# Designs tried in a protein design run: peptides against a protein of PDB entry 4Z63. Part 91

Target 1, 334 residues: chain A of PDB entry 4Z63
Amino acid sequence: LCLGMNDLTGNIPEDLFHLKRLNLLGIQENRLSGSLSREIRNLSSLVRLDVSWNLFSGEIPDVFDELPQLKFFLGQTNGFIGGIPKSLANSPSLNLLNLRNNSLSGRLMLNCTAMIALNSLDLGTNRFNGRLPENLPDCKRLKNVNLARNTFHGQVPESFKNFESLSYFSLSNSSLANISSALGILQHCKNLTTLVLTLNFHGEALPDDSSLHFEKLKVLVVANCRLTGSMPRWLSSSNELQLLDLSWNRLTGAIPSWIGDFKALFYLDLSNNSFTGEIPKSLTKLESLTSRNISVNEPSPDFPFFMKRNESARALQYNQIFGFPPTIELGHNN

## One batch from the design tools (peptide; made by RFdiffusion4, then SolubleMPNN)

Design b2_p14_7_s4 (from b2_p14_7, 5 letters changed)
Fold by OpenDDE base, seed 2:
Structure b2_p14_7_s4 (fold): chain B 334 residues (1-334), chain A 14 residues (1-14)
Amino acid sequence: as target 1 above (334 residues)
Amino acid sequence: SYITSFDPERPLPP
């Protein structure tokens, strides 16, 4: 049943929950309000539930133990409060959970050993507090993780060195500390291709440790952290780098010539730093900017990116990395 | 400009 993208109001009729053979319920992008009924438990054949972009409120009902076939739950952009229900946090069938842009609060708790099928988690823009869950690496298929815009004080857990399934990771604006520890841990994630750490580590030094190595790193965003230091030498070994944003920091020194050796680098933003010296001639030889067909059908994060051009303008949304225009931004340096 | 994984202009729902 697909009723999305209408102007429907009120609550869901209770009789809808008598549809025992229903595999897909999509009621997204409406003005449905009230609590999400616990009677969704009666939809025992449900594979996909999309209630996103509505006016739902209250707590998410704890009935997911009665939905053994549920693979996709999309509830982003509602007014849900409370925590993740225990039955949802223990779902062995769930592949994707998206509860971005709600008012969920408390400690983030997932039983990752039970969530054997979970591959995508988006809990960005909520009111979660406490520490990052140490047991996230126990979600053995978890590839895409967005926990941005929560309040996860402290450091990246040491256990994340074992996060082998992790490919796309965003922790933007989550009050994280100790960038040296974070990078030291995350370098062990062998499948990590996208790392977004914007608006963390306020005033810390970007580590220049030659022992750091991110072999498969394609996207690195560490913007607006007020970081000190210079362009890190360890980054030169990330041969697959496609997008680098270190803008709005306090980085100093010269832009090194090796920055032009990245064959796939098409987006470079080093603006609003304190870099000095000459622009490397090697930047004029970037293959991605001199050749036409650099866009390959590569996997992208499930979470969108947002580019904030200035403090007064609305952020632009990009759903794919290659949606970004080819860019060299070196402005506002001295 | 800078890149994030959230819309900085979007407030949290009440």
Scores: peptide ipSAE 0.465, ipTM 0.882, DockQ to the pose 0.586
Fold by OpenDDE base, seed 1:
Structure b2_p14_7_s4 (fold): chain B 334 residues (1-334), chain A 14 residues (1-14)
Amino acid sequence: as target 1 above (334 residues)
Amino acid sequence: SYITSFDPERPLPP
């Protein structure tokens, strides 16, 4: 049953939950309100539940133990409160959980040992507090993780050295500290291709440790952190780099010539820093901007990106990395 | 401009 993208109001009729053979319920992008009924438990054949972009409130019902086939739960952009219900946090069938942009709170806890199928987690823009869950690496198939804009604090857990499944990771604006430790840990995530750390590590020094190595890194965004230091030499070894945003920091020194050696680099923003010297000629020879067509069919994070152009304007949403236009931004430097 | 992975405003449904 697909009723998404309408102007439906009120609550879900209880009789809808009598549809025990229903595999897909999509009621996203409506004005549905009230609590999400616990009677969802009656939809025992449900594989996909999309209630995103509504006005649902209250706690998410703890009925997911009665939904043994549920693979996709999309509840982003609602008013859900409380925590992730225990049955959801223990779901062995769930592949994707998207509860971004709600009011979920408390400590984030998932039983990753039980969540054997979880590959995508989006809990961005909630009110989770405390520390990052140390056991996330135990979700052995977890590839996509967005935990941005939560009230986390502290450092990236040491356990994330073992986060082998992690490919796409966003921790933007979560009050994280110690970028040196974070990068030192995350470099061990051998499948990591996308790392977004914007609005963390305020005022820290960007490490220039030659021992750091991100072999498969394609997207690095560490913007608006007030970071000091220079362009990190370790980044030069990330030969697959496609997008680099280090804007709105306090980085100094020259833009190194190796920045133009990235064959796939199509988006570079180093604006609003304190870089000096000349623009490297190598930037004029970036293959991705001259002769090479970028493959738009490459895997991308499941979480959206947002470009904040100015403080007063609404951010522009980009759902794909390649949705960003080919860009070289070097403005507002010395 | 800078890139992040969140919208500072909580969007309303249509």
Scores: peptide ipSAE 0.460, ipTM 0.854, DockQ to the pose 0.828
Fold by OpenDDE base, seed 4:
Structure b2_p14_7_s4 (fold): chain B 334 residues (1-334), chain A 14 residues (1-14)
Amino acid sequence: as target 1 above (334 residues)
Amino acid sequence: SYITSFDPERPLPP
């Protein structure tokens, strides 16, 4: 049943939850309100539930133990409060959980040893607090993680050294501290291709530790952190780098010539820093800018990116890396 | 400009 993208209001009729053969319920992008009924438990054949972009409120019902086939739960952009219900946090069938842009609160707790199928988690823009859950690496298939714009203070857990499944990670604007520790830990995530850390680590020094190595890193965004230091030498070994945004920091020194050696780098923003010296001639030799060949089918994060151009304009949304135009921004430097 | 993984202009839900 697909009723998305309408102007439906009120609650879901209770009788709808008697449809035991229903595999897909999509009611996204409406004005449905009230609590999400616990009677969704009756939809025992449900594989996909999309209630996103509505006006639902209250706590998410703890009935997911009665939904053994549920693989996809999309509830982003609602007014849900409370935490992740226990049955959802223990779901062995769930592949994707998207509850971005709600009012969920408390400590984030998932039983990762039970959530054996979870590969995508989007809890960005909520009210979760405390520290990042140390047991996330126990979700052995968890590839996509967006926890941006929560109140996860502190450091990246040491346990994330074992986060082998992690490929796409966003922690933007979560009051994180200790970038040196964070990078030192996350370098052990050998499948990590996308790392977004914007609006963290306020005023810290970007580490220039030559022992750091991100083998598969394609997208690195560490913008608007007021970071000090210089272009880190360790980044030069990330040969697959496609997008680099270190804008709105306090980085100094020269832009190194190795920045032009990246064969796939098509988006570079080093603007609003304190870089000095000459623009390296190697930037004119970036192969990706002479012939961009990014496959539209290349794996991408499930979470979108947003470009904030200025304080007066709304941010632009980009759902795919290839959506970014080829860019070199070096403005507002010395 | 700078890139984030959230819409910085979108207010938090009530």
Scores: peptide ipSAE 0.474, ipTM 0.885, DockQ to the pose 0.575
Fold by OpenDDE base, seed 5:
Formats: structure tokens, sequence, C-alpha cells
Structure b2_p14_7_s4 (fold): chain B 334 residues (1-334), chain A 14 residues (1-14)
């Protein structure tokens, strides 16, 4: 049953929960309000539940033990409060959980040993506090993780060295500290292709440690951190780099010539730093800018990107990395 | 400009 993208108001009729053979319930992009009824437990055949972009409030009901076929739960952009219910945090069937842009709070706890099918987690823009859950790497299929805009004070857990499934990771604006430790840990994530760390590590030094290596890194965004230092030499070994945003930092020194050796680099933003010297001639030879040989079929993160042009402008949403225009931004350097 | 994974202008839901 798909009723999304309408102007429906009120609550879900209770009689709808008698549909025991229902596999898909999509009521997204409406004005549905009130609590999400615990009677969703009666939808025992449910595979996909999409209640996103509504006005739901209250706690998410703890009934997911009665939904053994549920693979997709989308509840982003609501007013949900409380934590992740225990039955949801233990769901062996769940592939995708999206609860971004809610008011969920408390310590984030997931039973990753039970959540054997979880491959995508979006809990961005909530009120989770405490530390990042150390057991996330135990979610052996977890590929996409967005935990941006939460209050995860502290550092990236050491256990994330073992996060082999991790491919797309965002921790933007989560009050993280110690960028040196974070990069030192995350370099061990061999499948990591996308890393977004914007609005963290305020005023720290970007490490220039030649021992750092991100083999499969395609997207690196560490913007608006007021980072000091220079262009890190370790980044030159990330031969698959497609997008680099280090804008709005306090980086100094020259832009190195190796920046033009990235065959797939189509988006470069080094603006609003303190770089000096000449623009490398190698940037004029970037193959990605001279030929449209960008493979459109590359997998992208499940979470959207947002580009904020200035402090007063609305952020533009990009659902895919290749939605970004080919860009070289070197403005506002000293 | 800078890139992030959230809408920086959208307030948290109450």
Amino acid sequence: as target 1 above (334 residues)
Amino acid sequence: SYITSFDPERPLPP
C-alpha cells in the first residue's frame, strides 16, 4: 500500500493494521501526526515501512520482534523521541534503518551481533549523546553509516579499526575531537570510499603523517574545521580520489603538484584557507575535467550531501556525488 | 562553499 506524497492528515486508521498480508506500507511525505501505533505489530508480513516526512511524534513502538520480515524502516523527518526500541536494535531482518532528522535521544545502542542483515544506518540529525557505539563494527554487513549532527563527544572508537564493511561514513558536526586519532583508526577500514567529517575537530592540526593510507578513498570532506597544517602528503596515495573538500580551514603552504595526478578528481574545493604560491600546472591536466569519462554507475552513499555556498544561502542537496558539478575552487586564499 | 551530510539550516525537530 503506497499512499506517499499526498496531503493526508491525522493518524493511521487502526483498521489498516488488520492487513496481515501487507508487505509494503508507504505513507511518506504527508502530514500524518500523533504516535506511531504499536498495532503495526499486526502487520506480520511487512517488508518495508516508510513513514518518513510526516509529523509523527512520541516513541517508536517496541514491536519489531513481531515483524520478522521487515527489511526497510524509513522514518526520517519526523518528531520521534526516545531511543531505538530494543526489538529494532535486535532485528535480524533489517537491512536499512533511516531515522535521520528526528529527536531521538540517549545513548545509541544497537545489538550488532543480532543485526546480521543491517547494511545501511542513517541516524543523522538527532539528539543522541554520549560516545559512538564501540560495537558498530560487529554489524558485519554495515556499509553505509550516517551519524552526523549528533552530540557524540570524544573520539572515534579504536574498535573501528575492524570496521571492514564500512564504505560510506559521515560524522559531520558531531562534536568529535582528535582528527589524528580518527584518521589513524579509519585508515584501517579497507572498504572506506567516502568520509565526511565536516564541522569537527575545531582548530586541530590536520596530520601530515606519511604512514596514513586510505587505499580506496574516493570522497574526502573535512570542511569548516578551522584545521591548521598543510596539504597532507598521505592523501597523494589515494589514487581513486574523486572529490576533495578541505574548504574553510586554516591550511597553509603550497598546493602540491600531485593534486593534479588524480585521474578521477572532478571536484576540488580548497577555498577559504591560507594557501600560498602558484596554482599547480598539473591541475590543468586533470583527465576528469577534460573528458566526461566519469562512470555514472559507481555506488553512492545512501545519505544525501549538502553544499552550503555561504553563511546566508540555503544548502543545496545532492543525492549523488556525481550530482556535483566539476569544480575547482581555490578562492579566498591568502 | 563546503559540503556536509546534513542540512545546516534546518533546525532539529523539537
Scores: peptide ipSAE 0.463, ipTM 0.881, DockQ to the pose 0.563

Design b2_p14_8_s1 (from b2_p14_8, 5 letters changed)
Fold by OpenDDE base, seed 4:
Structure b2_p14_8_s1 (fold): chain B 334 residues (1-334), chain A 14 residues (1-14)
Amino acid sequence: as target 1 above (334 residues)
Amino acid sequence: KVVISNGSSWVTTE
């Protein structure tokens, strides 16, 4: 049953929950309000539940143990409060959980040993607090993780060295500290292709440790951190780099010539730093900017990117990395 | 076509 993109108001009719053979319930992009009914438990054949972009409030009902076939739960952009229900946090069937842009709070707890099918987790823009959950690497299929804009104070857990499934990771604006430790840990994530750390590590030094290596890194975004230091030499070994944003930091020194050796680099933002010297001539030879053949069919994160100008401005949303225009930004390096 | 932006923005995910 697909009822998305309407002006439906009120609650879901209770009789709808008598549809025991229903595999898909999509009621997204409406004005549905109140609590999400506990009677969802009656939808025992449910594979996909999309309640996103509504006015739902209250706690998410703890009924997911009665939904053994549920693979997709989309609840982004609602008013949900409380934590992730225990049954949801233990779901062995769930592949994708999207609860971005809610009011969920408390410690983030997932039973990753039970969540054997979880591949995508989006909890961005919530009120989770405490530390990052150390057991996330136990989610052996977890590839896509957005935890941005939560209050995860502290450091990246040491356990994330074992996060072999991790490919796309966003921790933007989560009050993280110790960038040296974070990068030192995350370099062990052999499948990591996208790393977004914007608005963290305020005033720290960007490490220039030659022992750091991100072999498969395609997207690195560490903007607006007030980071000190220079362009990190370890980044030169990330031969697959496509997008680099280190803007709005306090980086100094020259822009190194090796930045033009990235064959796939189509978006570069080094603006609003303190770089000096000449623009490397190698930047004029970037193959990705001279040849139009950007392969649009590459895997991308499930979470969106945003181009922000300030805290109050509406951000431009980009759902795909290749949605970014080919860009070189070197402005405001005084 | 290379776009040189005004340096007034940054990328984030949230």
Scores: peptide ipSAE 0.397, ipTM 0.788, DockQ to the pose 0.724; fails the geometry check
Fold by OpenDDE base, seed 3:
Structure b2_p14_8_s1 (fold): chain B 334 residues (1-334), chain A 14 residues (1-14)
Amino acid sequence: as target 1 above (334 residues)
Amino acid sequence: KVVISNGSSWVTTE
């Protein structure tokens, strides 16, 4: 049953919960309000539940033990409060959990040993606090993780060295510290292709350690951190780099010529730094900027990207990396 | 087309 993108108001009719054969319930993008009914437990055949973009409030009901076939739960952009219900945090069937842009709070806890099917987690823009959960790497299929815009004070856990399933990781604006440790840990994530660390590590030095290596890195975003240092030499080994944003830092020195050697680099933002010297001639020869053949079929993160402007303008949302226009931004350097 | 912007933006996910 798909009732999304309407002007539906009020509560879900109780009779809807008698549909025991219902595999898909989509009521997203409405004006539904109140608590999400615990009677969802009666939908024992439910595979997909989408309640996103509504006005739901209260705690998410702890009924997911009665939903043994549930693979997809989308609840983003609501007013949910409290924590992740125990039954949800222990769901063996759940593949995707999206609860971004809610008011969920407390310590983030997931039973990753039980959540054997979890491959996508989006908890961005919530009120989670404490530390990053050290046991996330125990979610052996967890590929996509957005934890941005929460308050995860401290460092990236050492356990993330073992996060082999991790491909797409966003920690933007999460009060993280110690970029050297974070990069030193995350380099061990052999499947990591997208790393977004914007608005963290305020005023730290970007490490220039030649021992750092991100083999499969396609997207690196470390913007608006006030980072000091220079263009890191270790990045030159990330031959698959497609998007680099190091803007709004305090990086100095020359832009190195090797930046033009990235065959797939189509988006480069080094603006609002203190780079000096000449623009490398190699940038004018970037194949990705001259050829239209950007392979549109590459896997992308499940979480959106935003281009935020300093001005009061709404952030532009990009659902895919390739939605970014081919860009070279070197403005506002010395 | 290569876009050279005015450097007034940054990328984030949230």
Scores: peptide ipSAE 0.405, ipTM 0.790, DockQ to the pose 0.746
Fold by OpenDDE base, seed 2:
Structure b2_p14_8_s1 (fold): chain B 334 residues (1-334), chain A 14 residues (1-14)
Amino acid sequence: as target 1 above (334 residues)
Amino acid sequence: KVVISNGSSWVTTE
């Protein structure tokens, strides 16, 4: 049953929960309000539930133990409060959980040993607090993780050295500390291709440790952290780099010539730093900027990117990395 | 087409 993209109001009719053979319920992009009924437990054949972009409130009902076939739960952009229900946090069938842009709070707890099928997690823009869950690497299929815009005080857990499934990771604006430790840990994530750390590590030094290595890194975004230091030499070994944003920091020194050696680099923002010296001539030889046919259908994160100008301004949304225009930005340096 | 921005923006995910 697909009723998305209407102006439906009120609650879900109770009679809808008598549809025992229903595999897909899509009621997204409406004006449905009130609590999500616990009677959703009666939809025992449900594979996909999409209640996103509504006005739902209250706690998410703890009925997911009665939904043994549920693979997809999309609840983004609602008014849900409380935590992740225990039955949801223990779901062995769930592949994708999207609860982005809600009012969920407390400590983030997932039973990753039970969540054997979870491959995508989006909890961005919530009110989770405490520390990052140390057991996330126990979610052995978890590839896409957005935890941005929560309050995860502290450091990236040491256990994330074992996060082998991790490919796309956003921790933007999550009050994280110790960038040296974070990079030292995350370099062990062999499948990591996208790393977004914007608005963290306030005033720290960007490590220039030649022992750091991110072999598969395609997207690195560490903007608006007020980071000190220089262009990190370890980044020169990330030969697959496509997008680099280190803007709005306090980085100094020269822009190194190796920045032009990245064959796939099509978006470079080093603006609003304190770089000095000459613009490397190698930047004029970037193949990705000279080639017309950037039709690369590559795997991308499930979470969107945003280009922001300030905290209050509406951001431009980019659903894919290749949605970014080919860019070189070196403005507002010395 | 190469775009040179005005340097007034940064990328984030949330």
Scores: peptide ipSAE 0.397, ipTM 0.785, DockQ to the pose 0.730
Fold by OpenDDE base, seed 5:
Structure b2_p14_8_s1 (fold): chain B 334 residues (1-334), chain A 14 residues (1-14)
Amino acid sequence: as target 1 above (334 residues)
Amino acid sequence: KVVISNGSSWVTTE
């Protein structure tokens, strides 16, 4: 049953929960309000539940033990409060959990040893607090992780060295500290292609440790951290780099010539730093900017990117990295 | 000045 993208109001009719053979319930993009009914438990055949973009409130019901086939739960952009229900945090069937842009709070706890199928987790823009969950690497299939815009004080856990499944990771604006430790840990994530760390590490030094290596890194976004230092030499070994944003930092020195050696680099933002010297001529030879056919079929994170032209400007949402226009932004360097 | 962030709270009301 798909009733998304309407102007439906009120609660879900109770009779809807009598549909025991229902595999898909999509009621997204409506004005449905109140609590999400516990009677969802009666939908024992449910594979996909999409309640996103509504006005739901209260706690998410702890009934996911009665939903043994549930693979997809989308609840982004609601008013949900409380924590992740225990049955949801232990779901062995769940592949994708999206609860972005809610009011979920407390310590983030997932039983990753039980969540054997979890491949995508979006909990961005919530009120989770405390530390990052150290056991996330135990989610052996977890590839996509958005934890941005929570209050995860402290450092990236050392256990994330073992996060081999991690491909897309956003921790932007999560009150993280110690960028040197974070990069030193995350370099061990051999499948990491997308790393977003914007609005963390305020005023720290960007490490220029040549021992750092991100083999498969395609997207690096570390904007608006007030980072000091220079263009990091270790980044030159990330031969697959497609998008680099280091804007709104306090980086100094020259833009190195090796930045033009990235064959796939189509988006570069180094604006609002203190870079000096000449613009490398190698930037004019970037194949990705001269050839129209950047292969559209590259894997993209499930979480959206937000681009602001100015700090005061409205953010533009991009659902795919390839939605970004080819860009070289070197403005506002002094 | 373009800043890319993954901040979910911006209800981009289309």
Scores: peptide ipSAE 0.020, ipTM 0.639, DockQ to the pose 0.084; fails the geometry check

